# Designs tried in a protein design run: peptides against a protein of PDB entry 6J07. Part 100

Target 1, 107 residues: chain A of PDB entry 6J07
Amino acid sequence: GQRGWFCGSVSQDLRQFWVAEGGTISDPRAADFLFSCDASHPDTLRIYQSLDYIEDNATVFHAYYLSAVANAKIKNSVALGHFILPPACLQKEIRRKIGSFIWEQDQ

## One batch from the design tools (peptide; made by RFdiffusion4, then SolubleMPNN)

Design b2_p27_4_s3 (from b2_p27_4, 9 letters changed)
Fold by OpenDDE base, seed 2:
Structure b2_p27_4_s3 (fold): chain B 107 residues (1-107), chain A 27 residues (1-27)
Amino acid sequence: as target 1 above (107 residues)
Amino acid sequence: KEEEEKAIAIVKEMIAKYRKELKEKLE
């Protein structure tokens, strides 16, 4: 099974979808996947400041990934890499280079 | 797909720089 952590910014619906698909919910340290909808949320900020994150042992993904998966016409067609959620302080510069994030395009 | 891959690479690169800077501050 896959273990996931969810920021408080993530809706209960998306959490339920994760569980329905066979996932479990755990604390950030035990989680295989970290989901957030807000890089500036205190929960997410704590992740970015953690030693695990600094040492590249953690990646935060935008929870909209789960919504995309749920709505995908083709199973497993959604690439998780497009949903990496960078720290808020980096987002402006990133947008200058790549444009809007995928979750910003659909929301 | 190539453009999308480039985008992902840019994100990862910038995060890597971020991590490096934070690590240096803590040392």
Scores: peptide ipSAE 0.698, ipTM 0.933, DockQ to the pose 0.570
Fold by OpenDDE base, seed 3:
Structure b2_p27_4_s3 (fold): chain B 107 residues (1-107), chain A 27 residues (1-27)
Amino acid sequence: as target 1 above (107 residues)
Amino acid sequence: KEEEEKAIAIVKEMIAKYRKELKEKLE
């Protein structure tokens, strides 16, 4: 099993999927994966401002990754790297370079 | 795939710069 932290912005359904797949839910410090659906959510902001994040000991991923995994015929076909959730202040510039994030394409 | 890898690299690079800037502000 893998340990994950979830921002309050993440739906209960996605959390349940995580657990159903063998994951556990933990606090950010203990988590292997940090999931959020909103870079501006207070929970996520606290991560971005943490020493762990600043020291590159933490990465926030968009929880839509879990949805993509759930819907994928081949689980390993979903690249986690595409779901790195950057701080809100970076997103506009990033979009100018790479286009819309994968989690925004279905909105 | 090449473009996808570039995209990921860009995101990581931008975050790295962000971290550096934040760290400098805290000093």
Scores: peptide ipSAE 0.698, ipTM 0.933, DockQ to the pose 0.603
Fold by OpenDDE base, seed 1:
Structure b2_p27_4_s3 (fold): chain B 107 residues (1-107), chain A 27 residues (1-27)
Amino acid sequence: as target 1 above (107 residues)
Amino acid sequence: KEEEEKAIAIVKEMIAKYRKELKEKLE
């Protein structure tokens, strides 16, 4: 089983999908995956400021990953790396280099 | 896929810089 933490910005639908797929929900310290839909949400900001994050022991992913997995035509075709959610202060510069994030693109 | 890998690398690099700066402030 996979342990996940969810920011308050993540919908109940996505949380339910996580559980339906065999995942469990835990606090951020115990979680293997940290999901958020808003880098500026207080819950997520606390992660970015934590020692675990600073020491590269934590990564925040955009919860849209779960939606992409749910709607994927081919199983295991969605790469988690595309959904790394960087701190808000970095996003403008990152977009300048790579363009819009995948969760910002229309299907 | 190559372009996607480059994008991921850029994100990781920027985050690494962020972590380094914060760590230095705590030292």
Scores: peptide ipSAE 0.698, ipTM 0.933, DockQ to the pose 0.558
Fold by OpenDDE base, seed 5:
Structure b2_p27_4_s3 (fold): chain B 107 residues (1-107), chain A 27 residues (1-27)
Amino acid sequence: as target 1 above (107 residues)
Amino acid sequence: KEEEEKAIAIVKEMIAKYRKELKEKLE
């Protein structure tokens, strides 16, 4: 099964979609996927500071991925890799290199 | 697709540096 953790910044609609698609919701330590809409949210910050994250055992994804999947006309057309949510302190430099993140373009 | 993959690589690289820096502070 797919276990997901959700930051408080993620809407109930996206959480419900996750469950509707067969996912379960768990704590960060047990989760296979970590979703957030705000890298600066306290919940997400705790992830970035965790040993699991530091040891590259965790990745945070922007929850907009779920919205993209929900609205996709082609199954498996949405690549999760495009939705990696980096720590807030890195985002400015990253934007300088790659431009705006996908979730920012559709806001 | 190629440029998109490069973008992902850049993100991963930056995160890797972040992790390394934090790990060093813990040691």
Scores: peptide ipSAE 0.698, ipTM 0.933, DockQ to the pose 0.597

Design b2_p27_4_s4 (from b2_p27_4, 9 letters changed)
Fold by OpenDDE base, seed 3:
Structure b2_p27_4_s4 (fold): chain B 107 residues (1-107), chain A 27 residues (1-27)
Amino acid sequence: as target 1 above (107 residues)
Amino acid sequence: SEEEKRAIEIVKEMIKKYREELRKKLE
């Protein structure tokens, strides 16, 4: 099973979907996947400030990935890499380079 | 797509620089 941590910004529905798909919910240190819907949420900020994150041992993903998976017509067609959630302080510059994030396009 | 690959690389690079800056501040 896959272990996931969820920021308080993530809806209960998405958490339930994760569990329904066979995932488990754990603390950030034990999690294989870190999900958030808000880079500025205190929970997520703590992740970005953690040694695990600073040392490149953690990646935060936007939880909209789960919604995309749930609605995907083709199984395994959604790439997790498109949903990397960068710290809030980087997002403006990133948008200047790549445009809007994928989760901002369908919401 | 190539565009998506580029986008991912840009995000990763920006985060990499972010981490480097933070590590420097901790030194």
Scores: peptide ipSAE 0.700, ipTM 0.937, DockQ to the pose 0.572
Fold by OpenDDE base, seed 1:
Structure b2_p27_4_s4 (fold): chain B 107 residues (1-107), chain A 27 residues (1-27)
Amino acid sequence: as target 1 above (107 residues)
Amino acid sequence: SEEEKRAIEIVKEMIKKYREELRKKLE
């Protein structure tokens, strides 16, 4: 499926790209993919606190993934797994283990 | 790369732990 939800932190340009690539925009409960640019944004925080997320029925991805896809010569060369956006409370510890996130490196 | 795969797994593991902790609060 290509149903996506977008946090308010995501630009309209990235939303438009998603639609241009065949995606649709839906509420978070119906979405297959959840995109955000800020784990601390109220919209995203609500996702992390939701039962769907707690029950592993939802994954939040950093919307920079879409930018990376848009700029990639080969679309399949961009791995979605690198763009999993963890809750803000986890990010510091994660960075200690893996370094900066990919969206932080490319910006 | 293997290093990149490791990074992804670390993220997934941390999120898994996060979810488990929250579920405990709901039980």
Scores: peptide ipSAE 0.700, ipTM 0.937, DockQ to the pose 0.599
Fold by OpenDDE base, seed 2:
Structure b2_p27_4_s4 (fold): chain B 107 residues (1-107), chain A 27 residues (1-27)
Amino acid sequence: as target 1 above (107 residues)
Amino acid sequence: SEEEKRAIEIVKEMIKKYREELRKKLE
């Protein structure tokens, strides 16, 4: 099974989708995947400041990935790598280099 | 696409640099 942690910024619908697809919900330290919709949310900020994250043992993904998967007609057509959610302090500089993030394009 | 792959690598590199800076502060 796959264990996921969810920031408070993530809707209950997306959490339910994760469970419906066979996932379980756990605390950040036990989770295989960390999902958030807001890098500036206190829950997510705590992740970025954690030793696990600093030591490259954790990656935060934007929860919009789950929405994209739910709406995809072709299974495995959505790449998780496109949904890496960087710390808020990096996002402005990253946008200057790559443009808007994929989750911002659909908003 | 190659452009998408480049974007992912840029994000990963920026995060890597971020982590390195934080590790220095912990030393």
Scores: peptide ipSAE 0.700, ipTM 0.937, DockQ to the pose 0.570
Fold by OpenDDE base, seed 4:
Structure b2_p27_4_s4 (fold): chain B 107 residues (1-107), chain A 27 residues (1-27)
Amino acid sequence: as target 1 above (107 residues)
Amino acid sequence: SEEEKRAIEIVKEMIKKYREELRKKLE
């Protein structure tokens, strides 16, 4: 199984889906995947400020990825790369370049 | 799509720069 950490901004439903799909929940240091729904949440901010993140040993993904997976017809058809959640301070500039993030659409 | 791939790369690049700036501050 894969180990995931979840920001407090992530619903229990998405956490339960992760577990139902064979994942386990761990602290961010032990996690393979870090999920958040809010880059400005204190939990997520702590990740962005961590040495692991600064040294490119961690990536934060928007938990909406799990929702997309749950609703996908074909398993593994959802690209995780589309759900990289950048620090809040970068998001405005990123939106100017690429438009709204996928998790900001169809909500 | 290529557009989606470009978007991903932009995000990754900006995060990379972010990390680099933070590392400089820690030096």
Scores: peptide ipSAE 0.701, ipTM 0.937, DockQ to the pose 0.568

Design b2_p27_5_s1 (from b2_p27_5, 11 letters changed)
Fold by OpenDDE base, seed 1:
Structure b2_p27_5_s1 (fold): chain B 107 residues (1-107), chain A 27 residues (1-27)
Amino acid sequence: as target 1 above (107 residues)
Amino acid sequence: MEMTPELQEKLKKLLEEVVELKKKLLE
């Protein structure tokens, strides 16, 4: 299935879109996808410090992915990999190597 | 956020993966 967890930083509209597209909402441990709009939000920080995350069993994605999918109306035209949301301590280094994140760019 | 040796290793791998993924997506 498509089980998703949502940080408190994610709008209700994006959550509703997820459900409308056939997804379900679950706790982080049961979720297949973890969505957040803020790497510094307490909910997201708890994920980064979790055993699942440290053991490479969890990946956090920026919820803007859902907005991009909604706008494109073609799910496969939006690459989920572009929306990996790393901890704040890595973001500066990543920007130096690959540029600004997609959710920081105008569409 | 507390930095542990385990988390440090995770972040190192994540950085490499994200950079590599971005390169592939630009091909």
Scores: peptide ipSAE 0.196, ipTM 0.726, DockQ to the pose 0.597
Fold by OpenDDE base, seed 3:
Structure b2_p27_5_s1 (fold): chain B 107 residues (1-107), chain A 27 residues (1-27)
Amino acid sequence: as target 1 above (107 residues)
Amino acid sequence: MEMTPELQEKLKKLLEEVVELKKKLLE
């Protein structure tokens, strides 16, 4: 299965979906996917400051990706790249260039 | 979050990556 880490900001529902789809939950170092709903959460901030992240060995994704997959008729139609969750300091600039993040569009 | 030269470079690359991905998906 796929190994995922979850920030404390991620709901249990999304975690359960991950497991139901065959995923496992692990610590950040062992995880293949890092999920968060809050770039400013202490758990996520620790990821951003880690050597793995700085050295491009880790990517943080917004956990809303899992919700999108759950609701999609075709699972592979959801582009994981749309759910990259950058540090807060970059988000304003990114919004300027590409618009609001996908997880912000439904709110 | 504490900024370091290494983190700054990471952020620069990440910004470019995200922007590029968005552009490709809109084409």
Scores: peptide ipSAE 0.197, ipTM 0.725, DockQ to the pose 0.550
Fold by OpenDDE base, seed 2:
Structure b2_p27_5_s1 (fold): chain B 107 residues (1-107), chain A 27 residues (1-27)
Amino acid sequence: as target 1 above (107 residues)
Amino acid sequence: MEMTPELQEKLKKLLEEVVELKKKLLE
């Protein structure tokens, strides 16, 4: 399936692209992919505190992934793993170890 | 955001996974 949930921080353009590529939009519990542009947004925070997330049944990705795919000559050239969006409290630690996130480099 | 022992454990694991994943993808 290709069901996606979108945080309120995600633009309508990216949502439309998801649908144009064959995706559907659903609630977080039914979604296969969770997209957000802001780890501190209330919508995203609710995901991080959910049982599904705590039990590793959910992963939040930065919606910039969709923008990268849209702009890429080869869609499969964009690695989804690079767009995992951790809670804000972890991002500082991650940056110290592996550097800036991709969405921070292009924004 | 309320920090619980369960969430703390999740975050610990996530940190390790993300770091390892990016290193692997850069190789």
Scores: peptide ipSAE 0.196, ipTM 0.728, DockQ to the pose 0.582
Fold by OpenDDE base, seed 5:
Structure b2_p27_5_s1 (fold): chain B 107 residues (1-107), chain A 27 residues (1-27)
Amino acid sequence: as target 1 above (107 residues)
Amino acid sequence: MEMTPELQEKLKKLLEEVVELKKKLLE
């Protein structure tokens, strides 16, 4: 599916790109993809505390994925898995194991 | 966030999944 939910932290430009590429915007429960630019934003925190998330039925991705896709010469070269946005409490440990997140690196 | 036993377990699993997934994608 191509239904996406967007945290309030995501710019309107990225939302518009999603729609331009054939996506639709929905509420979190109906969404296939959940996008955020801030793990500490209240909208995103509500997702992390939701039953769907706790029961492993939801994943939050950093919306910078959409920017990377827009700028990629080869669209399928952008791996969605690199853009999983975990809660803030996990990010330090993840950086220790696999380095800085893509959205934290210079463009 | 409110930490519950269920959320703690979810976070532990998520950490393992993220690390494993990114390592595979870099191979």
Scores: peptide ipSAE 0.189, ipTM 0.722, DockQ to the pose 0.590

Design b2_p27_5_s2 (from b2_p27_5, 10 letters changed)
Fold by OpenDDE base, seed 3:
Structure b2_p27_5_s2 (fold): chain B 107 residues (1-107), chain A 27 residues (1-27)
Amino acid sequence: as target 1 above (107 residues)
Amino acid sequence: MEMTPELLEKLKKLLEEIVELKKELLK
């Protein structure tokens, strides 16, 4: 399975879905995917401040991706790129260039 | 966390990554 790290902001339901789909949960260093629901959560902030992230060896995704996959009729139709979760200070500029984040569109 | 030159470059790379991922799905 694929290795994922989860910020404390991510619900147990989404974590359970990850595991049910064959994923495993690991620490950030070993993870292939980093999931968070809050760019300002201390867990996520530590990722953004890490050398791995600064050196472009890590990407944080919004955990809503997993919810979208769970609800999609075709799993591979969910665009992972739409769920990149950038640091809060960059989100305004990203919204200006590519529009509102997908996890914000339903609210 | 506030904007820095490093974060500006990160912004560019993130945008490129998003675009690339979109392209892959459209193929």
Scores: peptide ipSAE 0.164, ipTM 0.669, DockQ to the pose 0.242
Fold by OpenDDE base, seed 4:
Structure b2_p27_5_s2 (fold): chain B 107 residues (1-107), chain A 27 residues (1-27)
Amino acid sequence: as target 1 above (107 residues)
Amino acid sequence: MEMTPELLEKLKKLLEEIVELKKELLK
């Protein structure tokens, strides 16, 4: 399924795009995909602190993924994995090892 | 938010996933 949860940091436009593409919006516990634009937003922080996340049963993605999909000629050409949004405390380390996040490169 | 052993493990998994994605894209 395509049940998505959205942090308050995500614009209504991106939420609407998700729905327009056949997705539904749900609470984090029922969601298949968790979207956020701000790892420091209280909504997202609650996800990071949840057992589901700590136990590796949840992944937060940057909602910019949806924008990338909307702009792509081929929707499946956009890799969701490139938009994994880790906790802020981990981002610096990830950047050091992997490089800048894709949403940072495009912005 | 501070680093914990659990978050460190999460970091490792995320790194592995991202690295693997890059490898796949380079094929």
Scores: peptide ipSAE 0.079, ipTM 0.592, DockQ to the pose 0.314
Fold by OpenDDE base, seed 2:
Structure b2_p27_5_s2 (fold): chain B 107 residues (1-107), chain A 27 residues (1-27)
Amino acid sequence: as target 1 above (107 residues)
Amino acid sequence: MEMTPELLEKLKKLLEEIVELKKELLK
């Protein structure tokens, strides 16, 4: 199974989709996938400050990934790597180097 | 959010990884 944690910024619809696809919801420490729609949300900030995150044992993804999967004809056509959600302080630098994030283009 | 040397190092590595990842996915 796949365990996911969701920031309070993520809609119930996306959470339901995760469960419908066979996922379960857990706390951040037990989760295999961490989803957020807001890098500045207190829930997400706590993840970035955690030892697991600092030691590279955790990655935060933008929950829009789930929306993209739901709308895709082929689920595997959506690359999870494109939805890595870095801390807000890094996003400016990333945009300068590689351009806008996918979730910013569709929102 | 309080910045620490450890967090700063994490952020630097993350930036590098994301940049490289996008380059690979564009190929």
Scores: peptide ipSAE 0.127, ipTM 0.655, DockQ to the pose 0.599
Fold by OpenDDE base, seed 5:
Structure b2_p27_5_s2 (fold): chain B 107 residues (1-107), chain A 27 residues (1-27)
Amino acid sequence: as target 1 above (107 residues)
Amino acid sequence: MEMTPELLEKLKKLLEEIVELKKELLK
């Protein structure tokens, strides 16, 4: 299925787009996809600290993915994997190794 | 810097490392 959880940092517009594209919204435990716009938001921090995340059963994605999909001519041309949102403590090191995140390029 | 499959894998490895560290802290 396409069950998504959304951090409070995600706009209602992106949530609505998710639903419009056939997705449903659920709690983190039931969700297939976890979306956030802020790795430091309390909602997202709780995910990073959860057993599901520790056991590698959860992945958090930046919700900007949905915006990119909405603006793309071909939806599947946007790769979800490019929008993995790591904990804030790793982001600096990741930027050094991989470069700026996609959601930061338009800032 | 362009995202490539290799870079994505590097990101995944970093994530795996932090997950492992977190497990260690909980012991």
Scores: peptide ipSAE 0.038, ipTM 0.533, DockQ to the pose 0.094

Design b2_p27_5_s3 (from b2_p27_5, 10 letters changed)
Fold by OpenDDE base, seed 1:
Structure b2_p27_5_s3 (fold): chain B 107 residues (1-107), chain A 27 residues (1-27)
Amino acid sequence: as target 1 above (107 residues)
Amino acid sequence: MEMTPELQEKLKKELERIVELKKELLK
């Protein structure tokens, strides 16, 4: 599917790109993709505390994925898995184990 | 955010999942 939900932390430019690429915008429950730029934003926190998230039926992705897709020379060359946005309480530990997140890296 | 036993368990699994996934993607 191409239904996406966007946290208030996501810029209008990225939302517009999503729609321009054929995506639609929906509420979190109906969305196939959940995008956020801030794990500490109230909108995103509500997702992390939801049953859908706790029961592994929801994943939050960093919206920088869309920027990466927009700038990619080869279509479908950007791996969505690089952009899983974990709760803030996990980020320090993840950085210690695997390094900075891709959206924190200078490309 | 407010922690529950269920959320704590999810976070433990999520940490492992993300770390392993990122390692895999870096190959």
Scores: peptide ipSAE 0.461, ipTM 0.862, DockQ to the pose 0.610
Fold by OpenDDE base, seed 2:
Structure b2_p27_5_s3 (fold): chain B 107 residues (1-107), chain A 27 residues (1-27)
Amino acid sequence: as target 1 above (107 residues)
Amino acid sequence: MEMTPELQEKLKKELERIVELKKELLK
C-alpha cells in the first residue's frame, strides 16, 4: 500500500483523491510519501528539521503532483521527481539554475 | 527554521541533488 502524510496546507480534495486512488493517510514517520503545498508551513518545517529528512530517509513533494496526476491524459505520465519540494531557503538558488518549479508554472 | 550543522550539510547536498535531478528530467 501507499501511505501518505499531508501538511495542513494541502486541500481536502487532494487528500480525498489520494484515498480514492488507494492510498492511506498516516503520520509522517510511517508515510511513504510526504505532501505539502507550503515549504514554510509549520507542519512542513517540522519535517525538514526531522532526523529522517536530514538522513535522507524522507522527501517532501508538492501536493500539486496529485492534481497533475488527476488531470493527466495519460496515466502514470507525471514524473514525481518534478515535484520535490525543498526548503524555502533553497528555492531561490534552484530557480536560478533550473527555472520556476512546475507547480508555479501551472498556477 | 532552526539551523543546525547537520541541517546545513543536508541542505548543501539537497541543493546539488535537486538541481542535478531536474536537469536530467528536462532532457
Scores: peptide ipSAE 0.458, ipTM 0.861, DockQ to the pose 0.610
Fold by OpenDDE base, seed 4:
Structure b2_p27_5_s3 (fold): chain B 107 residues (1-107), chain A 27 residues (1-27)
Amino acid sequence: as target 1 above (107 residues)
Amino acid sequence: MEMTPELQEKLKKELERIVELKKELLK
């Protein structure tokens, strides 16, 4: 399925794109995909502290994924794995090892 | 963010997961 939850940090445009592509919007417990643009947003922080997340049953993705899909010539050419949004406390070390996140590179 | 032992363990493995995943995706 393609049920998505959206942090309040995600624009209405990206939410609308999700729906236009056949997705539905749900609460985080029912969602297949969790989207956020801010790991420090209270909505996202609640996800990180949830049992679903702690038990590896949930992953937060940066909503920029949807923008990348929208701009891609071939939608499936955008790897969702590039857009895993980790808690803020991990991001510095991840950047040190891998480099800037894809949603940061073109900014 | 309020830390718990479970969350700390999750964060540790999440760091490894994401780093390895990104390395694989960049190959």
Scores: peptide ipSAE 0.461, ipTM 0.862, DockQ to the pose 0.637
Fold by OpenDDE base, seed 3:
Structure b2_p27_5_s3 (fold): chain B 107 residues (1-107), chain A 27 residues (1-27)
Amino acid sequence: as target 1 above (107 residues)
Amino acid sequence: MEMTPELQEKLKKELERIVELKKELLK
């Protein structure tokens, strides 16, 4: 599926790219992909507190994934798994174990 | 965010899942 939900923190450009690539925009419950650029944004926090997230039926991805896909010579070469956006309270520990997130490396 | 027992358990699992996933992707 190509249904995506976007946090208010995601730019218009990335949303437009999603649609241009054949994606549609929907509410979180109907979406196949949840995109955010800020784990602390109220929209994203509501996702983390939802039953869908707690019961492993939802995953939030950093919208920078779309930018990476747009810039990649081969779209399938970008691993979505690198762009899982965890709650803010986990990010420090994750960075300590694995390093900075991909979306933080191109600042 | 509001912490519930269910969310706390989710966070523990999520940390492990993400760490292991990223390690595998970097191999």
Scores: peptide ipSAE 0.458, ipTM 0.860, DockQ to the pose 0.628

Design b2_p27_5_s4 (from b2_p27_5, 13 letters changed)
Fold by OpenDDE base, seed 3:
Structure b2_p27_5_s4 (fold): chain B 107 residues (1-107), chain A 27 residues (1-27)
Amino acid sequence: as target 1 above (107 residues)
Amino acid sequence: MEMTPELQKKLEKLLEEVVKKKLELLK
């Protein structure tokens, strides 16, 4: 299965879905996918401050991706790229280019 | 978290990835 790390901000329901779909949960260093629901959560901040992230060897995704996959009729129709969760200090500039993030559109 | 040269470079790469995916959906 695919290895995922989860910020403490991610619900157990989403974690359980990940596992149910064949994923495993690991520490950030071993993970293929890093999931968070809060760019300002201490767990996520530690990722952003890591050398792996700074050197573009890590990407954080919003865990809402998993919810979208769970609700999609066609799983591969959900584009992971739309769920990239950037550091808080970069989000304003990104919104300027693409608009509101997909996880913000229902708010 | 504050902007740094490293974060600026990260922003550029993130924008490239996100914009690319958005453009694909618009086709």
Scores: peptide ipSAE 0.209, ipTM 0.700, DockQ to the pose 0.378
Fold by OpenDDE base, seed 4:
Structure b2_p27_5_s4 (fold): chain B 107 residues (1-107), chain A 27 residues (1-27)
Amino acid sequence: as target 1 above (107 residues)
Amino acid sequence: MEMTPELQKKLEKLLEEVVKKKLELLK
């Protein structure tokens, strides 16, 4: 199973889905995947400030990825890379380059 | 917009480049 960490901003439903799909929940240091729904949440901010993240050894993904996977006809059709959640201060520039984030397009 | 492997790679590259550059500036 894959190890995931979840920001407090992520619903219990998405956490349960992760586990149901064979994932485990761990602390950020041990996690293979870091999920958040809010780049400004204190939990997520701590990740952005961590050495692992600063040294490009960690990536935060928007937990909406899990929802997209759950709703997809083919699980592999959802690209994890589309759900990279950058620090809030960088999001405007990223939007200017690549457009709105996928989790924003559905809203 | 339909997602293609090429588009996915481009998106990931753009995100990586932008994030890395900006985070480095914040150091």
Scores: peptide ipSAE 0.104, ipTM 0.580, DockQ to the pose 0.069
Fold by OpenDDE base, seed 1:
Formats: sequence, C-alpha cells, structure tokens
Structure b2_p27_5_s4 (fold): chain B 107 residues (1-107), chain A 27 residues (1-27)
Amino acid sequence: as target 1 above (107 residues)
Amino acid sequence: MEMTPELQKKLEKLLEEVVKKKLELLK
C-alpha cells in the first residue's frame, strides 16, 4: 500500500507530492510509511517511544526521500532504505560508522 | 532521549540496514 504518516516537521509541498504520486495520508498506526524531517520533533518522538517501533514493526524515514524522488529523472534510482531516520540518540554513533546521512549531503 | 537496552538493540538493527545501503552505494 501507499498509506503515509507525516510528522509536523514535513512541508506541505512534500505531502502534496506524496498524494500526487498516488499516496494517501493516515495515522501512524495504519501507515505503511512514516516520514519526518526532525527526529527531535514531538510527533516523531512519540513514534520512537511507541510499542510498534520498539518491537521493530515500524521504521521512520526522512521525508527528503520524497524531494529526491521528485527531482530524480528515474524514480527508481532513489532507494528508500538510504533515508532511514534513527532516533537522535543513535545518530551520532551511526555517523561514526557510515558518515553523514544522505539528507545532510549536498547534491 | 536517553539510551536504553531497547534502543541499543534498535541501534544494532539500524546499523545493519544503513551499513548495507552504504555498501550498495559504493558498488
């Protein structure tokens, strides 16, 4: 499915793009995809603290993925897996191992 | 947000996913 939840940190433009591409907007429990632009936003923090997330049944993605897809000549050239948005307390350790996140890089 | 045993486990799984994708980008 293409049900998406959006943190309040995500712009209306990206939400509109999601819908224009055939997606729908839903609550986080029913969503197939969870999008956020801020791991420290209260909306996103509630996801990280949820049972679904703790039990590994939920993944949060950075909404910059949608911007990358919108700008890509080939839609399938952008991999959603590159945009996993970890909790803030984990990001430093992850950066030490893999470097900067893709949404932090210039393009 | 403080680290917990649950978050430590999550870190391990996230690292597996992210590192895998990073390696794919290097191909």
Scores: peptide ipSAE 0.204, ipTM 0.702, DockQ to the pose 0.379
Fold by OpenDDE base, seed 2:
Structure b2_p27_5_s4 (fold): chain B 107 residues (1-107), chain A 27 residues (1-27)
Amino acid sequence: as target 1 above (107 residues)
Amino acid sequence: MEMTPELQKKLEKLLEEVVKKKLELLK
């Protein structure tokens, strides 16, 4: 399936792109992919606090992934794994290991 | 949010996933 949930921080343009590519929009519980542009947004925070997320049954991705795919010559050239959006309190430690996130480099 | 044992566990898993993907990109 290609069901996606979108935080309120995600633009309508990116949501429309998801649908145009064959995706559907659903609630977080039914979604296969969770997209957000803000780890501190209340919508995203509720995901991080959920049991599904804590038990590693859910992953939040930065919606900039969709923008990268839209602008890429080859859609499969964009690695979804590089767009994992961790909770804000964990990002500092992650940056120490891998450096700046991809979405931060383009901002 | 503040750091908890549950978040620490999540951090470890996230680091594993992110580092793995980064290494793949470098190859």
Scores: peptide ipSAE 0.206, ipTM 0.698, DockQ to the pose 0.412

